# Peptides against a protein of PDB entry 3KDP: the designs that were tried, part 63

Target 1, 230 residues: chain A of PDB entry 3KDP
Amino acid sequence: PFLIFIIANIPLPLGTVTILCIDLGTDMVPAISLAYEQAESDIMKRQPRNPKTDKLVNEQLISMAYGQIGMIQALGGFFTYFVILAENGFLPIHLLGLRVNWDDRWINDVEDSYGQQWTYEQRKIVEFTCHTPFFVTIVVVQWADLVICKTRRNSVFQQGMKNKILIFGLFEETALAAFLSYCPGMGVALRMYPLKPTWWFCAFPYSLLIFVYDEVRKLIIRRRPGGWVE

## One batch from the design tools (peptide; aimed at target 1 K164 I167 F168 A175)

Design b2_p28_8_s3 (made by RFdiffusion4, then SolubleMPNN; from b2_p28_8, 22 letters changed)
Fold by OpenDDE base, seed 2:
Order: sequence, then C-alpha cells, then structure tokens
Structure b2_p28_8_s3 (fold): chain B 230 residues (1-230), chain A 28 residues (1-28)
Amino acid sequence: as target 1 above (230 residues)
Amino acid sequence: EIKEVLELAEKLLELGKKYLEEFEEELR
C-alpha cells in the first residue's frame, strides 16, 4: 500500500499505525493457522522426493502465495479508498500528484474534481475516513484469503471449515476490525474515524471475486497438474 | 528474480515505513 502511495503521490490511504495493526494484529493469527494447516496438508504427507528442491519449491510457493494475497488485499483496500474519495468529490485521476498540496497545512483551497475547495482540516477528515474502511476491507478480503489458503488443491467445499484455529482467526480479525472501527477514541488515537456499517459490505463483492478466482485457479491446477498456474 | 523483486519490495516497504514515520514526526 505504501509503495503505491509513494509512486502515485496520492493522499495517504492507510496510516502507519493501521499498517502496524494489520501486520501485527490481523496477519499473525492467520499465519499461525496457515502454518498448522500446512502441516496437515497433503504436501506434508508426501515425503519430499528431493528434500532440498522440494523445500525450496515450498518456500517459493509460500512466498508467492503470501505476496499474491498481499497484493490482492492491497488492491481491495485501494478500491475502497478510491470509492470513498470519489464519493467526496476526488476522482482517482485528480488524486495523482495531489499529495504535496494535500498535506500542506497552509493550503486551504485544494480543489476537488468538481471545483469544491477543501480546507486542510476537511481533507484530513476525509483521509482519516478512508483509513477505517481500508482496514476493514483488508480484513474482509482476508476472510476469503484464509478460506482460500486452507486448501491448495481441494475446493473449500470439499475440505470444509474444520480448522478451529482458522475460524478463531476470522473471529479475532473481525473483532479487532470492529474494535478499531467503533471504539471511542480510535479516531484520535489511530486516526481511524468511525465506519458506517454500509462500508463493510463494500468489500464483499471483492471477496467473492477472489473466492471465485481461486476456485477457478484450483480447478485449472487440478485439470492441468504442473502448469504455469502453480 | 521474483525473490529479488520481493526482497526489493520489502526493502522499499521498510524504507517507506521509515519515511512515513519521519513524516509523521514532522507532522507532529
């Protein structure tokens, strides 16, 4: 997320504290759950034919999976960010290069895409309004990602949700998201303004898309073992 | 190459976090 912020020079979509909360709070339990599930997965049941190459391949597959999941999560967050800013009059194209003026406290006449002038305080309110739904979107997308990662080859429908740790992780993430979104003082402490409940649903189409994409991917892998999709 | 790109991305993310922290300190 931060790389896109720097490259596009857009207003900050996600605060540093929120990023830390994601990295330390939301990702740890899922990572642990995945580590436990990997131990139960069919890959561990197969004795590595070549321990050196198979270990390297497994590490590469894990790193690629985490990298892809992280990118998908970031895309979901940015989508929500752009939607909120667009609703407030800032179209994505207009946001490009706007950061310098956006963060300048002395500029109180930053124009949106429709010519409305925004004070520094108003801009920061909108920015902080984006932080919470960005975070929530990541959490909701993580639901799908966790469900997806549970099975490498099998459909989620075939393996079911038997992992209690995964379920616990999902509830923990959701509880954390709710706490950060609605607890009084989080707007001041974490620069996360309260989220309208309707924004929780903004991520669902994206989560569904990821779910469908992964099921299709798994279907392709099952039909063409050893293909480039692995 | 992908590993190098990932490592580079991680380094860039770390640098980015550092710059953000510095920026937050400047804002404070």
Scores: peptide ipSAE 0.000, ipTM 0.224, DockQ to the pose 0.015
OpenDDE base, seeds 1, 3, 4, 5: peptide ipSAE 0.000, 0.000, 0.000, 0.000; ipTM 0.181, 0.235, 0.177, 0.222; seed 1 fails the geometry check

Design b2_p28_8_s4 (made by RFdiffusion4, then SolubleMPNN; from b2_p28_8, 21 letters changed)
Fold by OpenDDE base, seed 5:
Structure b2_p28_8_s4 (fold): chain B 230 residues (1-230), chain A 28 residues (1-28)
Amino acid sequence: as target 1 above (230 residues)
Amino acid sequence: DVEKVLEEAKKLLEEGRKYLEEYKEELE
């Protein structure tokens, strides 16, 4: 998100505090969950391989998978960001290059896509309004990510959700998202303004996309072991 | 190591909150 902010020169979609909340609140439990994840049934059936080469391959596969999932996650967040700004009169095309004027407190007449002038305060309110939905989008997408991370090769439908820590992680991150989104004072303390419940559903297509993507990936791996997808 | 990282992260969060509060005051 920060890289896109710099490259596209758009208003900041995600605050530093929100990033910290993601790293500490939403990513920690999943990481712990993965550490206690049950071995895949197919791993036990595999003959011993060269541990050095297998470790390297596994690390590469994990890094690529997380990278791809992270990209889809970011796309979901930015989608929500652009929808909110569009609802407030700022079309995506208009946001490109707008950051300089957007962040200038001395400019109180920044025009939206419809010619409406926005004060610095109004712009910052809209910007901060995007922080919560972006965070929530990340959490919703992480639901799918957590579920799919349980297995590398097997389908989620085959192994099910037996990891209690994983289930706890899903509820914990959701509860945290709800707390940050709706608790009074979070808008002041964290610049995360209250989110309409409807925005939770905005991320669902992306969560589903990640789920489908991973299932397809795993299916390909099962059908073509040693292929380029791995 | 995890506890140290968590403590550092909490400190960063607190610093971030202070920064945001200061920024809010500048906006008001």
Scores: peptide ipSAE 0.005, ipTM 0.282, DockQ to the pose 0.019
OpenDDE base, seeds 1, 2, 3, 4: peptide ipSAE 0.000, 0.000, 0.000, 0.000; ipTM 0.224, 0.218, 0.274, 0.156; seed 2 fails the geometry check

## One batch from the design tools (peptide; aimed at target 1 F171)

Design b2_p29_1 (made by RFdiffusion4)
Pose (drawn by RFdiffusion4):
Order: structure tokens, then C-alpha cells, then sequence
Structure b2_p29_1 (pose): chain A 230 residues (1-230), chain P 29 residues (1-29)
């Protein structure tokens, strides 16, 4: 988001104070939760790991959290900023520029995609309404994430969901976001504004895509263990 | 407006919770 905020001089989809709600808020518990994960094989049957090679974090991993599942999480994140605004007037393209004027506190008279003129606080209360649900489609996608960052070889049907804590992280993570969006306050404190029902289910095809993609990966590997995918 | 926001909150949470339960159930069946 902050990257395109520079590219397409677009209204900032995800705000800063909004970000310290992901890893400090919703994400904390769900992540703590993996540490409670049983194995995937007789680990005490493999030679010991090797401090020089096979590191904790590596090429093959960053190529995943950033290069892959990372992007599919954003395509879902933007897609609803694109919806929050068009369902409220600003059909996408009439966005490719606004910021310069948009962020102006004096230009209270700005054309949307119909003619309607918006003040400052009038349209910002939509910009923040744009954060509030980017901050969701992010939590919504992290369901499909917290469930495939669960295993690294086994299908979720081979390992199952016996992690009676990770599941809590879900219920928490999700509900926390709702409370962070409906309590009389989170708006005037965090630029968090209540959402309309249709609004939450945005990232859903995307969460489910992240999900399906990861499952198919693991399968390939288990069918071709020395092959390219692994 | 406060009641509508409460109904919306309950609705969303119920739906999401149900979906999570269904998912966990299917995966463990």
C-alpha cells in the first residue's frame, strides 16, 4: 500500500497506526500458536541439522512469505479498497491521482465519478473506512495463512486441526478485529470505522486461493520429492 | 445506530465462527 501510494498517487489504503494492529494485535496470538505444533515425522530419525547450511530462515522461505503467499494476500487487500471506494463512488481509475488534491484540507470540493463533491473529513472518513477493512481482508487472509503455516509437508487432511490453541488464535484474531471496529471509540482513536456486512467477505476468494495454492504445493513435493517444487 | 452496529457485529462473528467450526470439523473427519 505505502508502495503504490507513491506509484499511482492514490489515497493511502493502509495506514501506519493501522499496521501496528497486525503483528501487535491480531497476529500475535495466532503465531504464538504454531509453537504448539506436533511433528510430521520421526524427527529423531534424521541427521542433525547443520549450522552452516539449512538455516532457520532462507531463500526457499522468503521466496514464499514474500514472493508468493505475500502477494496473493495483497491482491486481496487492495481489491476491497477498490470496492469500498467504488461502492461509495470513486470508481477505480478516477483515483489515479487524487492524493495530491485529496489529502488537501482546503479543497473541500472534489469530483468523484458522478459529480458529487466531498469535503475533507467527509472523504477521509472513507479513507479511514478504507484502512479499517484493509486491516480485515488482511486478518481474513491470515486464516488461510495460519492454517498452511501449520504444516510444511502434510496436507491439512493428513495432519488435521488438532491444535486446540491455534484455533483459538483464529477466533481471537478475527473477533479482535471486529471489536477494534465497532466499539464506540476505535474510530476517534485508531481511524477504525464500523463496517457493513457485505464488507467483510471481500478477501474470501483470496483466503481460499492462498489456501488451495499451498495445498497443491505440498502434494507435488510428496509426489516428486527431489523435483523442482521442493 | 448503536443497535444496528451490534446486530452487524453479532452477525459477522456468528458467520465466521460457524465457518471456522465447519472447517475444523471437515478437516478432522
Amino acid sequence: as target 1 above (230 residues)
Amino acid sequence: SSSTNLYNLIFVLVVFFVLIIIFVFIVNS

Design b2_p29_1_s1 (made by RFdiffusion4, then SolubleMPNN; from b2_p29_1, 21 letters changed)
Fold by OpenDDE base, seed 5:
Structure b2_p29_1_s1 (fold): chain B 230 residues (1-230), chain A 29 residues (1-29)
Amino acid sequence: as target 1 above (230 residues)
Amino acid sequence: KAKELEETMKKILETLKKLIEEFVKKVNS
């Protein structure tokens, strides 16, 4: 998120403290759970192979899975960010390069896509309104990503939800998201304004699409081993 | 190892929550 913020010069979609909450509270438990499940699945399904090569392959698979999850999460978060800003009159194209004027406290007449002028205070309110939904969207997308990334080839329906660490991760990230979204003072402390419960459901279609996409991908991999889709 | 990692993560999460709560209290005071 921070890199895209710098490259695109858009208003900051996610605060530094929120990023730390993601890294420590939401990403690390999932990463550990994926590492554990991949190791367990490889141990149970594969005949004894060379331990050194298998360890390297597992580490690469874990790193790729984690990287893909992070990318998908970012896409989901940015989708929610752009939807909220569009609902407030700022179309995505208009946000490109707007950061300089957006963050300038002395400019109180920043125009939206419809010619409405926004004060600095109004702009910061809408910016902070995006922080919580961005974070929550990441968490909701993580539900799907964690479930689908248990194994590279196996369907979630075949493996089930047996990993206690994964279940713990899903619960704790959701609890943290609820805490950060609804605890009094988070709007002032973390610049995360309260999220309407409806926004939790707005991310579900995206998570479902990712889930379906990954299941289809895995199905193709199983039917065509060694294909370009792998 | 997995249980130890889970416990460590739980402690980290609890610590983070406490830090956030303390920060919120300081900002609201």
Scores: peptide ipSAE 0.011, ipTM 0.272, DockQ to the pose 0.021
OpenDDE base, seeds 1, 2, 3, 4: peptide ipSAE 0.000, 0.000, 0.005, 0.000; ipTM 0.271, 0.270, 0.241, 0.233

Design b2_p29_1_s2 (made by RFdiffusion4, then SolubleMPNN; from b2_p29_1, 20 letters changed)
Fold by OpenDDE base, seed 5:
Structure b2_p29_1_s2 (fold): chain B 230 residues (1-230), chain A 29 residues (1-29)
Amino acid sequence: as target 1 above (230 residues)
Amino acid sequence: DEEEKRKTFEEILKRFSELIKEFVELVNS
């Protein structure tokens, strides 16, 4: 997100505080939960032919899958970001290159896509209003990510929701998102303004997309063992 | 070629902007 901010010269989509909240608050519990996840049934039944080579290849494939999921998460976040800005009068096409004027405290007449002028203070409110939805979107998308992390080859429906720690993680990150979004004073303390509850649903298609993507991937792996998609 | 790529990019952004606009209108209706 920060790289896109620099490259596209758009208003900052995600604050540093929200990044820290993601890393420490939402990703930590899931990461720990993976350590306690039950071994996949097919992994326990198969002895690796070459432990060194097979482990390395598997780690690369896992890393690639997580990279792809991360891209989908980012797309979801940016989608929500653009929706919020558009609701406030800033269409995506208008945001390109706007950062310089956006961040200038002395410019109080930045025009939106409809010709309305925005003061610096108003722009910063809108910017900070985007931070919460972006964070919430990541959390919602992570619901699917956490669920799919339970298995590598087996369907979620086959493996089930056996890891109570993972389930707890889902509630924890959701509670954190709700707290950061709606607790009074978070706008001042964390620059995270309250989000309309309706915006939580904007991330659901992306959560579903990740879920479908992973199920399809796993299906391909099951049908074609030894493929590069594994 | 570079100008054509730029025009194509702008057109994509325009279409994306329209899509986002329609989505916002749909959500707010």
Scores: peptide ipSAE 0.202, ipTM 0.765, DockQ to the pose 0.019
OpenDDE base, seeds 1, 2, 3, 4: peptide ipSAE 0.186, 0.187, 0.182, 0.191; ipTM 0.757, 0.751, 0.749, 0.754

Design b2_p29_1_s3 (made by RFdiffusion4, then SolubleMPNN; from b2_p29_1, 21 letters changed)
Fold by OpenDDE base, seed 2:
Structure b2_p29_1_s3 (fold): chain B 230 residues (1-230), chain A 29 residues (1-29)
Amino acid sequence: as target 1 above (230 residues)
Amino acid sequence: EEEERKETFEKILKELKKLIEEFVKKVNS
């Protein structure tokens, strides 16, 4: 998110504090849950024919899968960001290069895509209104990520959600997202303005996309053992 | 406004908890 912010020179879609909350708050428990689940699943795996090569391939493929999921998460967040800004009069094309003027507190006549002038305070309200939905989108997409990462090859529907730590992690992430989004004072403390409940649903298509992606990936792995998608 | 936020928060938590539970049940079925 921060890299796209710099490269595209768009208004900041996600605050630094929110990024830290993702890294420290949302990812930790899920990562622990996944570590336990991987350890349990690896005990049940047949001894790899070649432990060294199979481990290296596995690490590379896991890294690629997580990288792809992370990109989908980011895209989901940015989509939500662009939708909110578009609803407030800022079309995505207009946002390109707007950052410099957007962040300048002395410019109070930044025009939107429709010629409406926005004060610095108004712009910051819209920006901070985007932070919460972006964060929520990441959390909702992480639900799918956590669920799919439980298994390497088996469908989620085949293995089920037996890991109580995973379920707890999902709940914790959701509770944290709700807390940061709606708890009184969070708008001031974290610059995360309250989100309309309807915006939570904007993330669901991306969660579904990740879910479908992983199920397709797993299906390919099952059909072509030793393929590049493993 | 703070009370409305709290109520909204509680509603969302309740709904999301329900959705997670339903999803878990569906996956385990």
Scores: peptide ipSAE 0.020, ipTM 0.479, DockQ to the pose 0.794
OpenDDE base, seeds 1, 3, 4, 5: peptide ipSAE 0.019, 0.017, 0.015, 0.016; ipTM 0.469, 0.412, 0.412, 0.399

Design b2_p29_1_s4 (made by RFdiffusion4, then SolubleMPNN; from b2_p29_1, 21 letters changed)
Fold by OpenDDE base, seed 2:
Structure b2_p29_1_s4 (fold): chain B 230 residues (1-230), chain A 29 residues (1-29)
Amino acid sequence: as target 1 above (230 residues)
Amino acid sequence: ELEELKKTMEEILKKLKELIDKFVELVNS
């Protein structure tokens, strides 16, 4: 997220503190949950071929999966960010290169895509309004990712939600998201303004798409084991 | 301030990891 912010020179979609909260809070429990689930599934299903190569392959697969999931999560967050800004009059194309003027407190006449002028305070309110939905979108997408990553090859429908650690992780992420979104003072402390409950549903289409994508991916892997899709 | 916050968050992470490990031990017992 921060790299896209720098490259595109757009207004900051996610605060530095919020990024730290994601990296340290929301990603850790899922990662641990997935590590335990994979350890259990690998112990039960894999005949130990070569312990050294299998461990290295597993670590690489985990790292690659987390990297891909993180990218999809970021895309979901950015989508929500662009939707909110577009609803407030800032089209994505107009946001390109706007950061310099956006962050300048002395410029109070930044124009949106429709010629409306925005004060610095108004711009910062919109920016901070984007932080919470971006974070919540990541969490909601992570729900799908956690459910998906529970199994490498089997459908979620076949194995169900039997892992208590996964369930705990989902509740923890949801509780953290609710706390950061609705706790008084978070707007000042974390620059995360309260989120309208309707915005929780903005991420659901992405979660569904990821779910469908992974089920299709798993189906392909089952039909063509050892393919490049792994 | 950011470094102090990072340190505090790392400490929270460590505690959370310990709690998760205890939970896993409890579930596996």
Scores: peptide ipSAE 0.005, ipTM 0.267, DockQ to the pose 0.035
OpenDDE base, seeds 1, 3, 4, 5: peptide ipSAE 0.000, 0.000, 0.000, 0.000; ipTM 0.214, 0.242, 0.212, 0.205

Design b2_p29_2 (made by RFdiffusion4)
Pose (drawn by RFdiffusion4):
Structure b2_p29_2 (pose): chain A 230 residues (1-230), chain P 29 residues (1-29)
Amino acid sequence: as target 1 above (230 residues)
Amino acid sequence: SSSTNYFFLVIASILLIIGFIILISYFLS
C-alpha cells in the first residue's frame, strides 16, 4: 500500500498506526500457536541439520512469504479498498491522482465519480474506513495463512487440525479485529471505523485461493520429491 | 445501525467464548 501511495498518487489504503495492529495485535497469538505443532515424520530419523547449509530462513522460504502467498494476500487487500471506495462513489480510476488534492485540508470541494463534493473529514472518514477493512481482508487472509503455515509437506487432511490452540488464535485474531472496529472509541483512537456486513467477506475468495494454492504445492512435492517444485 | 453494531459485538463475543472453551479443553486434557 505504501508502495502504490507513491506510484498511483492514490489515497493511502493502509495506514501506519494500522500496521502495528497486525503483528502486535491480531498476528501475535496465531503465530505463537504454531510452536505447539506436532511433527510430520520421524524427525529423529534424519541426519542432523547442518549449520552452514539449510538455514532457518532461506531463499526457498522468502520466495514464498514474499514472492507468493505474500502477493496473493495484497491482491485481496487492495480489492476491497477498491470496493469501499466505488461502493461509496470513487470508481477506481478517478482515484489515480487524488492524493495530491485529496490530502488537502482546504480543498473541501472535490469531485467523485458522480459529481458529489466531499469535504476533508468527510472523505477521510472514508479513508480510515478504508484502513479499517484493509486491516481485515489482511486478518481474513491470515486464516488461510495460519493454516498452511501449519505444515510444510502434509496436506491439512493428512495432518488435520488437532491444534486446539492455533484454532484459538483464529477466533481471537478475528474477533479482536471486530472489537477493534466496533467499540465506541477505536475510531477516534485508531482510525478504526465500524464496517457494514457485506464488507468483511471481501478477501474471502482470496483467503480460499491462498489456501488452494498451497495445498496443490505440497501435493506436487509428495508426487515428485526431487522435482522442481520442492 | 446501532443494532447491527451490537449484533457483530455479540457474534465476536460468542466466538471468543468458543475459543476459550477450546483452549480450556486443551489444558484440561

Design b2_p29_2_s1 (made by RFdiffusion4, then SolubleMPNN; from b2_p29_2, 21 letters changed)
Fold by OpenDDE base, seed 5:
Structure b2_p29_2_s1 (fold): chain B 230 residues (1-230), chain A 29 residues (1-29)
Amino acid sequence: as target 1 above (230 residues)
Amino acid sequence: SEEERKKMLELAEELLKKGREILKEFYEE
C-alpha cells in the first residue's frame, strides 16, 4: 500500500500505525500458529527428500504463493479505498498525482471529479475514513488466508479446521479490527475513523477470490507435482 | 451511530472472549 501511495501519488490509503497493527496484531498469531499446524496427510506418504535442496525450493514456492495472495489482498484494499473516495466525489483517475495538493495544508480548494472544492480538513477526514475500511478489508481477506495457510497441497475441505490457534487468530484479528474501527479516539490515535458495518462485506468477494485461487493452486499442485506454482 | 459503535465493541469483546476460550482449550489438551 505504501509503495503504491508513492508511485501513484495518491492519498495515503493506510497509515503506518495501522500497518503495524496488521503485522503484529493480525499476522503474528497466524504465523506462530503455523508452527503448531498439524502435518498434512500427504507427508506420511512422501518419499524421503534431500532436506538441503528441497528446503530452499519449498521456501521459494511458499514465498511466491504468499506474494500472490498479498497482491490480491492489496487489490481488495485498494478497491475499497477507491470506492469510498469515489462516493465522496474523487474518481480513481482523478486521484493520480493528487497527493501533492492533497497533503498541502495551505491548499483549501482541491477540486474533486465534479468540481467541488475540498478544504484540507475535509480531505484529511475522507482520507482517514479510508484507512479503516482498507484495514478491515485486509482483515476480512486474511480470514481466507488463515484458512488456506493450514495446507500447502491439500484442500481446506480435506485438512479441516484442526488448528485451534488459527481459529483463535480468526477471532482475535476480527476483534482487533472491530476495536480499531469503533473504539472512541481511534480517529486521532490511529487515524482510523469509524466504519459503517456494511463496509465489512465489501471485502467478501476478495476473500472468496483468495479461497478459490488457493484451491485452484493446490489442485494444480496435486495434478502436476513439481510445478512452479507449488 | 454511537449505538452501532457500541454494538460493534460488544461484538469485539465477545469475539475476544471466544478466542481466549478456544486458546484455553488448546493448551489444556
Scores: peptide ipSAE 0.022, ipTM 0.457, DockQ to the pose 0.752
OpenDDE base, seeds 1, 2, 3, 4: peptide ipSAE 0.021, 0.021, 0.019, 0.022; ipTM 0.409, 0.397, 0.368, 0.411

Design b2_p29_2_s2 (made by RFdiffusion4, then SolubleMPNN; from b2_p29_2, 21 letters changed)
Fold by OpenDDE base, seed 4:
Formats: structure tokens, sequence, C-alpha cells
Structure b2_p29_2_s2 (fold): chain B 230 residues (1-230), chain A 29 residues (1-29)
């Protein structure tokens, strides 16, 4: 998100504190879950022919899959960001290069896509309004990520949700998101203004996309054992 | 004020950083 902010010169979609909250609250739990997760039954049953090379290949495949999921997560966050800004009169194309004027305190007549003038304070309110839903979008997408990371080959429907750590992670992320979104003072303290409950659902298409992607991936792995997708 | 927000933000960042460090230490054990 920060890289896109710099490259595209758009208003900041996600604050540094929210990024830290993601790193601390959301990224660590999956890592813990994976560390304590018993290897999938198929992984445990398969003796690696070459432990070093097969482990490296598996790590690369996992890294690639997580990289792709991470891209989908980022797209989900940016989608939510652009939707909110568009709802407030700033179309995505208009946001390109707007950062300089957006962040200038002395410019109080920044025009939106419809010619409405925005004061610095108004712009910052809209900017900070985007931080919370971006964060929440990431959390909701991470629900799907947490669910799919449990298995490499088996469908979630086949493996079930038995990992207590994973379940705990889902609740922790959700609780953190709720706390940051609705706790009084978070708008001032963290630049995370309260979120309308409807925005929680904006991420669902992306969560579904991740889920479908992973299920398709797993299906391919099951049908073509030893393929490059494995 | 914007200044107060920045101060709170800095404090929050520091707390989160410390929290991360503690968590990382806990996970290494």
Amino acid sequence: as target 1 above (230 residues)
Amino acid sequence: SEEEREEVLKKAEELLKKGREILEEFLKE
C-alpha cells in the first residue's frame, strides 16, 4: 500500500499504525498457526525423495502462493479505498498525482472529480475514513487466507477446521479489527475513523476469490500430482 | 490538533513495535 502511495502519488490509503497492526496482529497468527499445524496428512505420508530439494520446492511453492494471495489482498484493500473515495467524489483517475495538493495544508480548494472543493480538513477526514475500511478489508481477506493455509492438497471441506490456533487467530484478528474500528478515540489516535458495518462486506468478494483460487489450485494439485502447482 | 495526533501516532507506533518485539521473543521460545 505504501509503495503504491508513493508511485501513484495518491492519498495515503493506509496509515503506518494500521500497517503495524496488520504485521503484529494478523501476520503473526498465521505464522503461528502454520508452525503448530500438523503437516497435512498427505505431506506426512509422503517421504520426500530428496529432503533438501523437495523442501526447497515446497517452500518456493508456498511462497509463491502466499505472494499471489498477498497481491489479491492488496487489490482488495485498494478496491475498498477507491470505492470510498469515489463515493466521496474522488474517482480513481483523479487521485493519480493528487497527493501533492492533497497533503498541502495551504490549499483549501482541491477539487474532486465533480468540481466540489475540499478543504484540507475535509480531505484528511476522507483520507482517514479510508484507513479503517482498508484495514478491515485486509482482515476479512485474511480470514480466507487463514482457512486456506491449513491445507495444501485437501479441500477445506475435506480437512475441516480442527486447528484451534487457526480459529483463535480468526477471532483475534476480528476482535482487533473491531477494536480499532469502533473504540472511541481511534479516529484521533490512529487516524482510523469508525467504520460503517456495511464496509465489512466489501471484502467478501475478494475472500471468495482467494477461496476459489485456492480450491482450484488444490484441485489441480490433486488431479496432477507432481505438477508445477504442487 | 494535528500535533496531538502525531504524538499519539508516534506513541502508538512505539507501543506496537514493542509489542511485536515481545511477541517475536515469545514465539522464539
Scores: peptide ipSAE 0.016, ipTM 0.316, DockQ to the pose 0.046
OpenDDE base, seeds 1, 2, 3, 5: peptide ipSAE 0.005, 0.008, 0.015, 0.013; ipTM 0.274, 0.274, 0.288, 0.297; seed 3 fails the geometry check

Design b2_p29_2_s3 (made by RFdiffusion4, then SolubleMPNN; from b2_p29_2, 21 letters changed)
Fold by OpenDDE base, seed 1:
Structure b2_p29_2_s3 (fold): chain B 230 residues (1-230), chain A 29 residues (1-29)
Amino acid sequence: as target 1 above (230 residues)
Amino acid sequence: SKEEIEKVLKEAEELLKKGKEILKEFLEE
């Protein structure tokens, strides 16, 4: 997310505090789930024929899978960001290179895609309005990631939601998202304005995409044991 | 081993708790 922000010179889609909330509140639970699933998979796997090679391959595959999932999460967040800004009159193309003028407090006549002028305060309200939905989008996408991280080879439907840690993680992320979205003072403290409940649904297509992607990946792994996707 | 899993999970829970405390401190500031 931060790299796209720098490269595209768009208004900041996520505040630093929001990023910290994601990293500390949301990324830790997937990491725990991964550690647990690695341990379960190591228990369920027969003694690796070559412990060094099989461990290295497994670590590389997990790293690649998480890298891909993280990219899809970022895409989901940015999609929500662009949708909100587009609804407020800023089309994605217009946002490219706008950051310098957007962040300048002395420029109060930044035009949107329709020629409407936006004051600095109005722009910051819109920016902060994007932070909460972006965060919520990441959380909702991470629901799929957590469910995915529970199952390397088996479908979610086959293993069920018996992992208490996964359920706790889902609850914690959801509770954190609800707290940050609706608790009074979060707009001032975290630059996260209250989110309309409808925006929670904007992330669901991406969560579904990740879920489908992982189920397809798992199907491929099951059909071709020892392939490059394992 | 199951014990190693439980240890990693416990460490992760402690890290999560610390993360929450840091976040709480940041919110109270």
Scores: peptide ipSAE 0.000, ipTM 0.229, DockQ to the pose 0.025
OpenDDE base, seeds 2, 3, 4, 5: peptide ipSAE 0.000, 0.000, 0.000, 0.000; ipTM 0.234, 0.224, 0.230, 0.233; seed 2 fails the geometry check

Design b2_p29_2_s4 (made by RFdiffusion4, then SolubleMPNN; from b2_p29_2, 20 letters changed)
Fold by OpenDDE base, seed 1:
Structure b2_p29_2_s4 (fold): chain B 230 residues (1-230), chain A 29 residues (1-29)
Amino acid sequence: as target 1 above (230 residues)
Amino acid sequence: SEEERKKVLEEAQKLLEKGREILEEYYKE
């Protein structure tokens, strides 16, 4: 997410404090949940035939999976960001390169895609309005990711949601998202303005997409063991 | 529709105004 911000030179979609809340608050409990999840999956049951090579391959596969998941989370967050800005008159194409003028306190006539002029204060409010939905989008996508990561080869429907730690992690993450989104003073403290409940649903299509993608991937792996998707 | 766009813009402006009030209160402190 931060790399796209630098490359595209767009207004900041997510504040540093919000990033810290994600990294420390939302990722920690899920990560612990995944670590304590007795991998009922074949990965832990299969004694590594060659512990050095198989460990390295597994670590690479895990790192790639986490990298892909993180990329999808970022895409979901950016989608929400662009939707909010588009609703406020800033089309994605217009945002490219706009950061310099966007962050300039002395420029109070930044034009949107429709010729409306925005003051610095107005722009910052819109920017901060994006932080909460971006965060919530990450949380909602993480729900799917956690469910997906529970099974490497088996369908989520086969393994079910029996892990109490996972359920607790999902609850804690959701509670944190709700707290940050609706607690008074968070707009000032964290630059996270209150979110309309409807915005929670903006991430659901992405969560569903990730879920479908992973189920299809797992189906392909099951049908073609040893294929390039492994 | 242009009317829906206008409504969204008006709602966005209201949100902006509320945000401005919050920011003004913060800077007055």
Scores: peptide ipSAE 0.014, ipTM 0.356, DockQ to the pose 0.022
OpenDDE base, seeds 2, 3, 4, 5: peptide ipSAE 0.000, 0.000, 0.000, 0.000; ipTM 0.143, 0.157, 0.145, 0.196; seeds 2, 4 fail the geometry check

Design b2_p29_3 (made by RFdiffusion4)
Pose (drawn by RFdiffusion4):
Structure b2_p29_3 (pose): chain A 230 residues (1-230), chain P 29 residues (1-29)
Amino acid sequence: as target 1 above (230 residues)
Amino acid sequence: SNLSNFLFIVTVFFILISIFVFIVNYFQK
């Protein structure tokens, strides 16, 4: 988001104080939760790991959290900022520029895509209404994430969901977001504004995509263990 | 209205998560 904020001079979809709500808020518990994960094989049957090679974090991993599942999480994230604004007037393209004027506290008279003229706090209360649900489609997608960052070889149907804590992390993560958006206060404290029902289910095809994509990866590997995918 | 919307959404998500967990453990190999 902060990247395109520079590219398409677009109204900032995800705000800073909004970001310290992902890893400090929703994400903490779900992550702590993996540490409670049983194995995927007789680990005490493999030679010991080798401090020089096969590191904790590596090429093949960053090529995933950043190069892959990372992007599919954003395409879902933006897609609802694009919806929050058009369902409120600003049909996408009439956005490719606004910022310069948009962020102006004096230009209270700015055309949307119909003619309607918005003040400052009038449109910002939508910009922050834009954060508030980018901050969701992010938590929504992290369901499909917290469930495939569960295993690294087994289908979720081979390993199942016996992690009676990771599931808590879900219920928490999600509900925490709702509370962070409906309590009389989170608006005037965090630029968090209540959301309309239709609003939450945005990232859903995307969460389910992230889900399906990861499942198919593991299968390939299990069918071709030395092959390219692994 | 905000409370109703909150409960509705939270309820739906909880049901979905429960269904998912159930289905996965039901078809577990």

